Peptides against a protein of PDB entry 6D0Y. Designs and how they scored, part 55

Target 1, 225 residues: chain A of PDB entry 6D0Y
Amino acid sequence: ETEDHLESLICKVGEKSACSLESNLEGLAGVLEADLPNYKSKILRLLCTVARLLPEKLTIYTTLVGLLNARNYNFGGEFVEAMIRQLKESLKANNYNEAVYLVRFLSDLVNCHVIAAPSMVAMFENFVSVTQEEDVPQVRRDWYVYAFLSSLPWVGKELYEKKDAEMDRIFANTESYLKRRQKTHVPMLQVWTADKPHPQEEYLDCLWAQIQKLKKDRWQERHIL

## One batch from the design tools (peptide; aimed at target 1 D4 V13 N24 L28)

Design b2_p27_2 (made by RFdiffusion4)
Pose (drawn by RFdiffusion4):
Structure b2_p27_2 (pose): chain A 225 residues (1-225), chain P 27 residues (1-27)
Amino acid sequence: as target 1 above (225 residues)
Amino acid sequence: AEKEALEKALEDESAIERLDEIAREHE
């Protein structure tokens, strides 16, 4: 019964309400502490559900996990382990669109001080390392590069300031791979073949240009909540 | 099953009132 009270309470946080978003998260994180001794097992799988199925509300739930971790270290560890467990499950089941949501979530948890930045950089340079794998489809290399680049809008500023020597090695490996990709197929996927008024760009070249501009902008982006 | 339970939880508008009550009590 109170479980249902916990689920609908987690799913609706951040919707339109009289209280501010921050006031709601602080209040919700407080009640999840009180119920945590009895319902630690259930609260855990619910947060795993929203990290997997609600990527649009991503930053809301990483902050919530961040608050619970600052107050309860063992819960933060159990959750991260569950995320690593689910990331493997998703990649094994060929659910890559679902996996990028989990990688984005783990990345943004660095901003919440739940995950150390070096651990995240080590995982990313293993992602880009897939560009070196031989006898594998380009789409495989593309996805692991995509998971890295598409996470940077959230975690980009933090990972670079803390570790820029290894991040530049990752960017160098990434730029080298992007230049040697074959784009012969792009015309079959363009809604317009014309370059005017708007070019229809291959998705990785587009994301690369977007990330490099954000880099030149000191990693300042003004949209992500 | 998880998606159906999530959709049912998202239809529960009384949860917003409970969030406002919790935020006020916390303040």

Design b2_p27_2_s1 (made by RFdiffusion4, then SolubleMPNN; from b2_p27_2, 10 letters changed)
Fold by OpenDDE base, seed 3:
Structure b2_p27_2_s1 (fold): chain B 225 residues (1-225), chain A 27 residues (1-27)
Amino acid sequence: as target 1 above (225 residues)
Amino acid sequence: SELERLEKALKDESAIKDLERIAKEYE
């Protein structure tokens, strides 16, 4: 495969075809695996790019990465490291919308057997531990709680099946923080961007309630949060 | 592991100074 052809294949996967999505993904995984000796760096960059730029295809690309990881575990590891680096860069650049999406993407990789449940739990423990930091703005604390809660629709079921005790501790810490945080009314939703990184305070309480309901319903979603 | 180190580092990766500036504008 040529470099340009690989880009086309990766970008167009999941589009309308005569074959099933699963079949197409398996086929593409095979093609990519075969081309890793010649195009590993390019394939890695392409996958990272589509993972960031095509949120509507989140589950498609997490599944693809899962298939590749099963074929080449080392490549899977390199991909995860690249995504973590991208997440760090997004945070440094105040690209909080991208950062939240990347956390969701990483969360769904747990379902695809790319990231172990304990590792994701550890990440979320780190996020929620930010609420205990001193001399930091509340918006920082709120964002990490938001990133955690916003990702649970994608991974909450798996994490509670594997690490229920640890998750309960994280939830307890989250609840404690939400009770003691300052609340102010903002008439319009603030977008997590460089200029407006803080949503309205009522949103976190609403999200918490929604996640509690989702948990109670055994992570069976009735609507998109 | 490298992944664990990167995950731990996420705690300190946000731009605190910029967040403080923006937060003050909405007080």
Scores: peptide ipSAE 0.045, ipTM 0.688, DockQ to the pose 0.015
OpenDDE base, seeds 1, 2, 4, 5: peptide ipSAE 0.035, 0.033, 0.032, 0.035; ipTM 0.624, 0.623, 0.624, 0.617; seeds 1, 2, 4, 5 fail the geometry check

Design b2_p27_2_s3 (made by RFdiffusion4, then SolubleMPNN; from b2_p27_2, 11 letters changed)
Fold by OpenDDE base, seed 1:
Structure b2_p27_2_s3 (fold): chain B 225 residues (1-225), chain A 27 residues (1-27)
Amino acid sequence: as target 1 above (225 residues)
Amino acid sequence: SELERLKKALSVEEAIEELEKIAKEHE
């Protein structure tokens, strides 16, 4: 395959076809694997780009990466490293909407067996630990709690099945923080938060309530975000 | 501006370090 053709295949995956999505993804994974010896860098860049810029295809590309990781473990690792670098760059550039999406993308990679559940739990522990930092703006604490909570619809079930005790500790710390934080209008919240599901309620409190309900419903997917 | 200063304060290097560990410990 040529580089131009690979770009077309990667960008158009998931579109209407005579074959099932699963079959198309398996076929594409095979094509990409075969071309890794000659086009690894290009394929890596393309996958990182579409993963970042096409949020509507999140599960398509996480599944594709999962298939590639199963075929070529080293490439899967290189992809995760590249996505982490991109997350770092997004944070440095103050692109917090992109950063939150990247955290969600990485979260779904746990379901695709690309990232281990314990590693994701450790990341979320670090996020929630920011709430304990002193002499920092509340918006910083709020954002990392938001990044954690807003990712749970994609990975909460898996993490509780494998690391329930650790997750309960994270939830307890989150709840404690939410109870003690100031609940005043913060204009900066509009920079990185999604639309409020309930305009009459503070966004993080609303999100927390929704996540608690999702947890009680044994993580059966509902339209939360 | 105050907004820009606060936005810069949102980044956390320690959290990113944990992400880097994830990259090394992938399945």
Scores: peptide ipSAE 0.029, ipTM 0.570, DockQ to the pose 0.021
OpenDDE base, seeds 2, 3, 4, 5: peptide ipSAE 0.025, 0.024, 0.020, 0.032; ipTM 0.588, 0.583, 0.433, 0.576; seeds 2, 5 fail the geometry check

Design b2_p27_2_s4 (made by RFdiffusion4, then SolubleMPNN; from b2_p27_2, 11 letters changed)
Fold by OpenDDE base, seed 1:
Structure b2_p27_2_s4 (fold): chain B 225 residues (1-225), chain A 27 residues (1-27)
Amino acid sequence: as target 1 above (225 residues)
Amino acid sequence: SELERLEKALKDDSAIKKLEEIAKKYE
């Protein structure tokens, strides 16, 4: 495969095909694995790029990485490392929207068996532990709680299935923080449709309510607005 | 401003140390 051809294959995966998506992803994973000796760096960069820039294909690329990780664990690890580096870079660049998205992407990698559930739980424990930090702005505490809560639609089910006690602790800590923090009443758009929509509240309170509802619904996601 | 506070506050990536631990598992 040529470098340009690999780019085309990676970018176009999930598009209309005579074969199933699963079949195409498996096939692509095989192609990529075979080309790693010659194009590892390029493939890594491409996967990181599409992971960041094509959020509409999040599950496609997490699945692809999952398949590739199963074939080549080392490459899977390198990919995770690259994504973590990108997350750090996003934070350093004050690109917090990208940072949140990357956390979501990493979260979905748990579903694809690239990242272990306990590791993600530990990550979220660390996020929520920020609420206990001293001499830091509330906005820092809020953001990490937001990053945690915002990622749960993608991984909450898996984490509760495997680490329910730990997740309950995280939730308790989150709830405690949300009750005691200062309210700013920033508007928030609802992501999910519901028969009884939550009232307009401060953005974190609103998100918290939505996540609680999602949890109550056993993490069955409703229609996205 | 709140944005400025966010920018300052989030430059400290100590809260993502667990991500580093995850990465180390693949080394």
Scores: peptide ipSAE 0.024, ipTM 0.603, DockQ to the pose 0.021
OpenDDE base, seeds 2, 3, 4, 5: peptide ipSAE 0.025, 0.023, 0.023, 0.022; ipTM 0.610, 0.564, 0.576, 0.586; seeds 2, 5 fail the geometry check

Design b2_p27_3 (made by RFdiffusion4)
Pose (drawn by RFdiffusion4):
Order: sequence, then structure tokens, then C-alpha cells
Structure b2_p27_3 (pose): chain A 225 residues (1-225), chain P 27 residues (1-27)
Amino acid sequence: as target 1 above (225 residues)
Amino acid sequence: TKEYLEELKEKYPALTDLLDEIEEELE
């Protein structure tokens, strides 16, 4: 019964309400502490559900996990392990669109001080390392590069300041791969073949240009909540 | 269920609006 009270309470946080978003998260994180001794098992799989199925509300739930971790270290560990467990499950089942949501989530948890930045950089340079794998489809290399680049809008500022020597090695490997990709197929996927008024760009070249501009902008982006 | 929701409202006023919405959905 109270489980249902916990589920609907987790799913609806951040919706329109009289209280501010921060006041709601601080209050919700408090009640999840009180119920945690009895319902640790259930609270865990619910947070795993929203990290998988609600990427639009991503930053809301990483902050919530961040608050519980600052107050309860063992819960933070159990959750991260569950995320690693689910990231493997998703990649094994060929659910890559679902996996990028989990990778984005793990990345943003660095901003919440749940995951150390070096651990995240080590995982990313293993992602880009897929560009070196031989006898594999370009789409495989593309996705692992995409998972890295698409996470940077959230975790980009943090990972660079803490470790820029290894991050530049990753960016160098990434730029080298992007230049040697074949784009012969793009015309079949363009809604317009004309370059005016708006070019229809290949999705990785577009994301690359977006990330490099953010880099020149000292990693300051003014939209992400 | 109603008693627990009232207890939560007393302890955590910041969640009152969300708990009212949940109570209406349960009724």
C-alpha cells in the first residue's frame, strides 16, 4: 500500500506544484530516508525504473539519488551497481537507445557527487576505444561515440576541469574517427537535399559541432535544469 | 492509507500538494 504511495510519489516529483522543485526534492529525499529501513529493496528498483524510462526528467532524479547518497553511502553504492547491472543487460539485449539514457544518467551523477569523475573518464575512453575495434560495423563505433558525446552536455564541464589531459586524448581519438567516417548514405536519409535554408546534417557531425562550440564556450550551457 | 497520508502531511508540508493529488487518484 505504502509502496504505491512511494511509486506515485517518485514519478510525480517535478510536476507543476505550489512548492518549488528544490523544496519538493529536499522533502521527498527526507521521506525516502524514513521509509528506507523497511523498503530499501523497493525504493531501489523504482529509482532504477525512472532512470531507465524517464530520461526527460533525468536531472530531477539524479539530484534525488544524489541527496540519498550524501546521507546514505551504502544506498548510493547499491544503486550504482544496479545501474552497471542494467547497462550490461541493455547492451546485451541490443537496447542501445535505452542504454544511452543509463550512460547519461551515470554521467550526470558525477555532478551530484555520487560517482567520481576519474571512473567516468575511464569508462568513456573505453567507449571511444570501440573506434579502434576492427571488423565491426560503423554503426557500432558510431553509437559508442554518440553515447560519449551526448552525455557531455550534462557532465562536460566537470570531467574537463578535473581531468583535461585524458579528456583531450579522448577528443583527439573522437575527431580522428569522425573525419574517417563514410557519409555516402546521408542523401537517402535527408528530408531535403538542398543546403538552403537549412542543411540536414548527419547526426554525429551535428553533435560534434555542438560539443566543440560548447567547449569554446567554457562548457557554459544555459538550458539544462 | 488516509492516516499515513495525514501523517506525511504533518511531517512534510512540502509534499502536501503531491499527497493530495495521490489521495484523489486513490479515491

Design b2_p27_3_s1 (made by RFdiffusion4, then SolubleMPNN; from b2_p27_3, 11 letters changed)
Fold by OpenDDE base, seed 4:
Structure b2_p27_3_s1 (fold): chain B 225 residues (1-225), chain A 27 residues (1-27)
Amino acid sequence: as target 1 above (225 residues)
Amino acid sequence: ITKRIEELKKKYPELSELLDEIEKELK
């Protein structure tokens, strides 16, 4: 009966119905939830792997995890733990591209009610605190600032709505670091477009300016690239 | 990506149907 139910759910998800992505994800979440009793650990590992394999589908997977978390809160927590472990592993392996993606992924999980805003603030506090460490290379410090700033398009609004004072402190520390760091020229891809063109600046300075503008615009995105 | 999904199917044959659904959602 359980197999039949799973098959039925899978079939429903697979049905080319004019259903929205959200409806399909809800169906998929239902299928996954049904399999959780038997394959929770495997499903967790699988979802973590698939999530990493498809960075372009970040919002799809965060939404899926959010749906699963809504159905089974314990699953969401375990998933986050797995992602944090992966983040640490990526950092140890100097896979900064994967690491920043994971930070963005976690950031978007706040919007999906998988991660609490205070927890994300704490993570960003930890990131920015690295800038105060003398035994850390600037490239590494810069990465933490980059990871923080580049994740704000996904979570800045939520964090400022709930933890504005703490976020202001993080911003102040970030600004202080950016003023005193040695500047380098590194190409940066913009996540969004603004009406006003940005001057040629160092990549972190440029990102900082963009985030400041986004903040000023109350975290309303104009165009996502 | 598709190759990786196939690898996952091999690794997790019991989740093949689930993986198929995930793959569909990615298309």
Scores: peptide ipSAE 0.017, ipTM 0.482, DockQ to the pose 0.055
OpenDDE base, seeds 1, 2, 3, 5: peptide ipSAE 0.016, 0.017, 0.018, 0.016; ipTM 0.519, 0.528, 0.516, 0.451; seeds 3, 5 fail the geometry check

Design b2_p27_3_s2 (made by RFdiffusion4, then SolubleMPNN; from b2_p27_3, 8 letters changed)
Fold by OpenDDE base, seed 4:
Structure b2_p27_3_s2 (fold): chain B 225 residues (1-225), chain A 27 residues (1-27)
Amino acid sequence: as target 1 above (225 residues)
Amino acid sequence: FKERIEELKERYPELSELLDEIEEEKE
């Protein structure tokens, strides 16, 4: 009962106020902080749920997590751990769409100072390293590249500012993979499904080109991907 | 908690409705 109500409150954040979203989130974070000792587990679960189910509100919830983390440092770490567990579970269940949302969510948490840039770089290194594994189907390798590239609009600037050399290495490896991967021609407008994680060739190449342009433009987004 | 809610209402009047809902949940 309390959980359901709390979920409702979290989901409605930023929707019922004439004030700035930031102010609303700050207020909510303060309220949640006060109840954190009593509802920490519930809050963690709820935030993980909304992260998965409401990707359109990604920035809202990452900001909230950031605010909570700023007030209670332990919260951020626990939340990230929970998110990583969820990511692993999503991947095991072949819920690739959910998984990519989680990766993007984690990426934006870097901007919210919940996740350190080096940690995110390490994650992406791990993702791209999958492309070098022979025991992994290309469909999965492609997904990891997709997950990496599609998350860069949220975190690329920060990562290059902090870890440019490492990021360049990841990019080089990505480029190498994209050149050598088997080409599969599928219409670009294909709908992504949980059980169909394979990005079409044209889409992945297009995404790569977009990210390269974004990088060239110093990560100043001019167009929504 | 009650005190915190009141403080937040004062600081963020625009969140009054939300805060009322939270307060109600605690009652």
Scores: peptide ipSAE 0.021, ipTM 0.396, DockQ to the pose 0.199
OpenDDE base, seeds 1, 2, 3, 5: peptide ipSAE 0.018, 0.008, 0.029, 0.015; ipTM 0.441, 0.377, 0.408, 0.411; seed 3 fails the geometry check

Design b2_p27_3_s3 (made by RFdiffusion4, then SolubleMPNN; from b2_p27_3, 9 letters changed)
Fold by OpenDDE base, seed 4:
Structure b2_p27_3_s3 (fold): chain B 225 residues (1-225), chain A 27 residues (1-27)
Amino acid sequence: as target 1 above (225 residues)
Amino acid sequence: FQEYLEELKKKYPELSELLDEIEKEKK
C-alpha cells in the first residue's frame, strides 16, 4: 500500500532521470512531507535504513533529510537521534565500517543544516577525547581518530568557519596523539574490516597529512581521498 | 497503486520519470 510506495520512492531517488537530482529530491521531499502526518515513523525508519544500506547515495539522502528538515524542523532531529542510536549500536556490535560511515553521514548532515556545527564539533571533541583515556585500547583510539579525520572532507570547511578555535584544539590533540601513539607496521593495502578496526600506521599518518593539506587549501578538495 | 502514482505525477511532475520507473518495476 502507501507505505510500500514510499519505500519505493525513497529507494529509487537519485537513479537515472530526465530531471535534475535536485528537482527530484525537492519533489520527493514534498511527497514525504505530505505523508508525514500519517507515516512519519515509517518514513523515518525507511530513511535510516537506506542511509545505512546505500552508502553510494550518502549525499542524496543527507540532502533529502535536509530538505525534510527545512520543511519540518522536528524531522531532522528525530532522524539524527535515530542515526545516533544506530551509531551506538554499530559500535557496540563492533561494526566499525558501518560506524565510520554513519559518522560521515552525520557530518554531511551539517552541510544540509540538519546538525548544527557546534554539535558536530562536540561529537568530534568526544571522539578525540577517547585518545586521552587509558582504559581504551589503542585500536579503538585509532578508530576514533580515523573516524574524525576521515569525516573532515565532508564537514571540515563548515566547522572551521564556525568553530575554528575549537577545531584547532581538536587538531592539536589529534596531532599530539599521533605523535605519541605506538606505531604498528601493517601493509598499506590491508583492507579495513569490521573485525579489524585498526588503521595502519602509514594510513593514519597519510590521512593526517592529507587532512593537513586539505586544511591548508581551505578545505577545497582537489582529489578524492 | 496506479492511481497513487498518477496522483503523484500530477502533483509532482518532476518525479514523473521516477514514478514511471517504479510503475515498471511493479509490473
Scores: peptide ipSAE 0.053, ipTM 0.566, DockQ to the pose 0.921
OpenDDE base, seeds 1, 2, 3, 5: peptide ipSAE 0.022, 0.021, 0.022, 0.022; ipTM 0.493, 0.477, 0.486, 0.487; seed 1 fails the geometry check

Design b2_p27_3_s4 (made by RFdiffusion4, then SolubleMPNN; from b2_p27_3, 11 letters changed)
Fold by OpenDDE base, seed 5:
Structure b2_p27_3_s4 (fold): chain B 225 residues (1-225), chain A 27 residues (1-27)
Amino acid sequence: as target 1 above (225 residues)
Amino acid sequence: IQKLIEEYKKKYPELSELLDEIEEELK
């Protein structure tokens, strides 16, 4: 069946095989575009699954979504909605690593004009606002800050270009929280690898320092880690 | 993919740098 073929292509597109990655993507794009009207819901679910399971191919899949959205302007919005639902489910299931990858994925979709910058800013505002909630464990508050900060390498430049005042407010709130929080080492937050880590500093403080440097450098970096 | 990327670059010139990087990753 066409659906089975589609599923096979989607699952393999991020893997090296006898064929090049480019060839796999071409095949996938062709099938997706042709079958989109018939299998839209299935395609959305499959792409969402692949996005979760293959975070190392984030830019490939965000680009694919962007391309599909360019051909079908409704696709992007529906995909984002599906991803948000998945994000909520991941959080409920305590799959924090999966959740942060989804946030990064959504962040990069801003660059592909699938998500509007103001919408992403609003999401980050909501994340950082959790730090002000007293009935939430610190580990949970820390995760939202981590999700925000660790996504900025993908979208920080765009957001500051369009919403600098709002971003500065979010940064100020983040800084304030980091100063008053109890310093602890939480393994679930150690997904980001810094090139110059400070072993004596709490991991989130280290990440903050890296992001501050990135911001100072106008979001210019050699590579996204 | 290359054709689609080129169309996308035309539609969204601000993404040219990003798309160039992606093209390199596909090689």
Scores: peptide ipSAE 0.019, ipTM 0.453, DockQ to the pose 0.039
OpenDDE base, seeds 1, 2, 3, 4: peptide ipSAE 0.017, 0.005, 0.017, 0.020; ipTM 0.484, 0.344, 0.468, 0.442; seeds 1, 2, 3, 4 fail the geometry check

Design b2_p27_4 (made by RFdiffusion4)
Pose (drawn by RFdiffusion4):
Structure b2_p27_4 (pose): chain A 225 residues (1-225), chain P 27 residues (1-27)
Amino acid sequence: as target 1 above (225 residues)
Amino acid sequence: AAETERLERALANSEAIEELEEIAREA
């Protein structure tokens, strides 16, 4: 009964309401502490559900997990382990669109001080390391580069300031791979073949240009909540 | 699939917003 009260309470946080978003998260994180001794097992899989199925509300739930971790270290560990467990499950089941949501979630948890930045950089340079794998489809290399680049809008500023020597090695490996990709197929996927008024760009070249501009902008982006 | 059905049912629950406002006021 109170479980249902916990689920609908987690899913609706951040919707339109009289209270501010921050006041709601601080209040919700408080009640999850009180119910945590009894319902630790349930609260855990609910937060795992929203990290997997609600990527649009991503930053809301990473902050919530961040608050619970600052107050309860063992819960933060159990959750991160569950995320690593699910990331493997998703990649094994060929659910890559679902996996990018989990990688984005793990990355943004660095901003919440739940995951150390070096651990995240180590995982990313293993992602880009897939560009070196031989006898594998380009789409495989593309996805692991995409998971890295598409997480940077959230975790980009933090990972670079803390560790820029290894991040530049990752960017160098990434730029080298992007230049040697074959783009012969792009015309079949363009809605317009014309370059005017708007070019229809291959999705990785587009994301690369976006990330490099954000880099030149000192990693300042003014949209992400 | 069962998780999506429960998630859609939880998102249809408007009384949870009132509970969030009560909790935020008490905080």

Design b2_p27_4_s1 (made by RFdiffusion4, then SolubleMPNN; from b2_p27_4, 12 letters changed)
Fold by OpenDDE base, seed 1:
Structure b2_p27_4_s1 (fold): chain B 225 residues (1-225), chain A 27 residues (1-27)
Amino acid sequence: as target 1 above (225 residues)
Amino acid sequence: SEELERLEKALADESAIKKLEEIALKS
């Protein structure tokens, strides 16, 4: 396959086809695997790019990466590393909407068996541990809680099934923080959500309530957060 | 604005994402 053709295949996966999506993803994974010896870097960059630019295809690309990871574990690892680098870069560039999306993407990679549940739990533990930091702006604490909570629709079920005790501790710490934090309505917080369905309620408190309900409903999502 | 920028920069501290390397190991 040529580089241009690979790009086309990757970008168009999930579009209407005579075959099932699952079949197409398996086929594409096979094609990409075969071309890794020649185009690994290109394929890696392409997958990272489409993952970022096409959020509506999140589950398609996480699934594709999952299939590739099953075929080539090293490539899967390199992809995860690339996404982590991108997350770090997004944070450094103050692209927090991209950053939170990347956390969601990584979260869904747990469902696709690319990232181990314990690793994601550790990541969320680290996020929530920010709430315990001293001499830092509350906006920092708020964002990492937001990133954690915003990702739970994608991975909460899996993590509670495998690491319920650890997740309960994270939830307890989160709840404790939310009870004691100041409700400041920081401008940055307003940027994190363009949709304001509950303008009369502080956003993080609202999100927390929604996540608690989601948890109660066995992680069956009824609305898009 | 300057205050907001300082707050934004504070979010980039990698101490909060130190576990990402462990995620990369997928273990």
Scores: peptide ipSAE 0.184, ipTM 0.790, DockQ to the pose 0.021
OpenDDE base, seeds 2, 3, 4, 5: peptide ipSAE 0.158, 0.040, 0.161, 0.164; ipTM 0.774, 0.646, 0.776, 0.778

Design b2_p27_4_s2 (made by RFdiffusion4, then SolubleMPNN; from b2_p27_4, 11 letters changed)
Fold by OpenDDE base, seed 4:
Structure b2_p27_4_s2 (fold): chain B 225 residues (1-225), chain A 27 residues (1-27)
Amino acid sequence: as target 1 above (225 residues)
Amino acid sequence: SEELERLRKALADESAIEELEKISKEA
């Protein structure tokens, strides 16, 4: 396969097809696996690209990565490393929407057996630990909390099943921060954009409440967040 | 961006879905 061809295949998977999505993903995973020796870097980049730019296909591509990881046990780690690098770059560029998409993507990779639950817990611990740093602007602290909470619909169940004590600690720290942080009222109908990294006061509090309810419901989603 | 344009082009490639189907059937 050519690099351009791989891009088309990756981008087009999940679209209407005569074959099942699962079948197409398995087939594509096989092709990508075969091409890893020659195009690993390109494939990694392409997958990072679609993770950032096609968030509506998150579960499709996390599944694809999971399939690839199952075929090539080293691929998942390399991809995660690439994603972490991309996350850092997105944050440096103040592309907060892209950054949160990446965090959600990484979160769902736990369900796809690419990222171990303890590793994701550690990541979230790192995120929430930012709230304890005095030299970090609140806008950044709020974003990390947002990124954490916003990702829990994808991974909260798994993390609490595997690391309940650690998750409880993270929740306690999050709750403590939300109670003590400076509140800023912003119109509720504002759209989250890259240039608006600070979550709305009501939104963050509402998100917390929604996540608490989700947790109470044993992570069985009953509403669209 | 160039990246976005490439992505749009790739998304518009209808032949790719046919190829995926072929790959799927052969897998």
Scores: peptide ipSAE 0.514, ipTM 0.937, DockQ to the pose 0.876
OpenDDE base, seeds 1, 2, 3, 5: peptide ipSAE 0.512, 0.514, 0.510, 0.513; ipTM 0.937, 0.937, 0.936, 0.937

Design b2_p27_4_s3 (made by RFdiffusion4, then SolubleMPNN; from b2_p27_4, 14 letters changed)
Fold by OpenDDE base, seed 4:
Structure b2_p27_4_s3 (fold): chain B 225 residues (1-225), chain A 27 residues (1-27)
Amino acid sequence: as target 1 above (225 residues)
Amino acid sequence: SEELKRLEKALSDESAIKELEEISKKY
């Protein structure tokens, strides 16, 4: 019964209430913290589940985890480990949509002070280093670049504030790869940006241009990529 | 600090990077 109640609270957080979202999250974090001694595993599983299955509430749950991490640092670590395991499993299962979402989720955890900026930079360095691997399909290299670039709207500002030199190196490597990779013009990989009209381009090239613009704008996002 | 190495530790502990490399060889 208590477990059911926790599940309900976790799943319903962010819904309309008389209180602010921030207050509700703080309250929920307090409730969960109090129950960690008895229900840590359950709470961990629940949070991992909702983190994965409710992408529309990404920032809600990253914030919640951030609050929990502040209250119980070890739990925050366990959550990160669980998410990394899930990322690995997603990749093993070739579930790249889930995988990229998890990277974005982890990225936003930097903003929530669950993951340190240098750690995320290191992760992205590892991702971009895949572009230097030989005898791997381009789609794999492209995916890691995509995972990196598509996560920057969530964390680029923080990473450049903390690790600008390292980020510049990653960007340089990314740019170099994008210049030398084989270009494709498959319709499903073509995009058009309404805010700044341009000819149809390959998706990664378009994404790169958008991220470059975002960077130029000091990571002040005016629209969702 | 512990926080600075949290993700790196998680990746290392789960052998994520090595696993990713192994996965790439399957393609």
Scores: peptide ipSAE 0.029, ipTM 0.615, DockQ to the pose 0.016
OpenDDE base, seeds 1, 2, 3, 5: peptide ipSAE 0.028, 0.020, 0.026, 0.021; ipTM 0.589, 0.547, 0.581, 0.566; seeds 2, 3 fail the geometry check

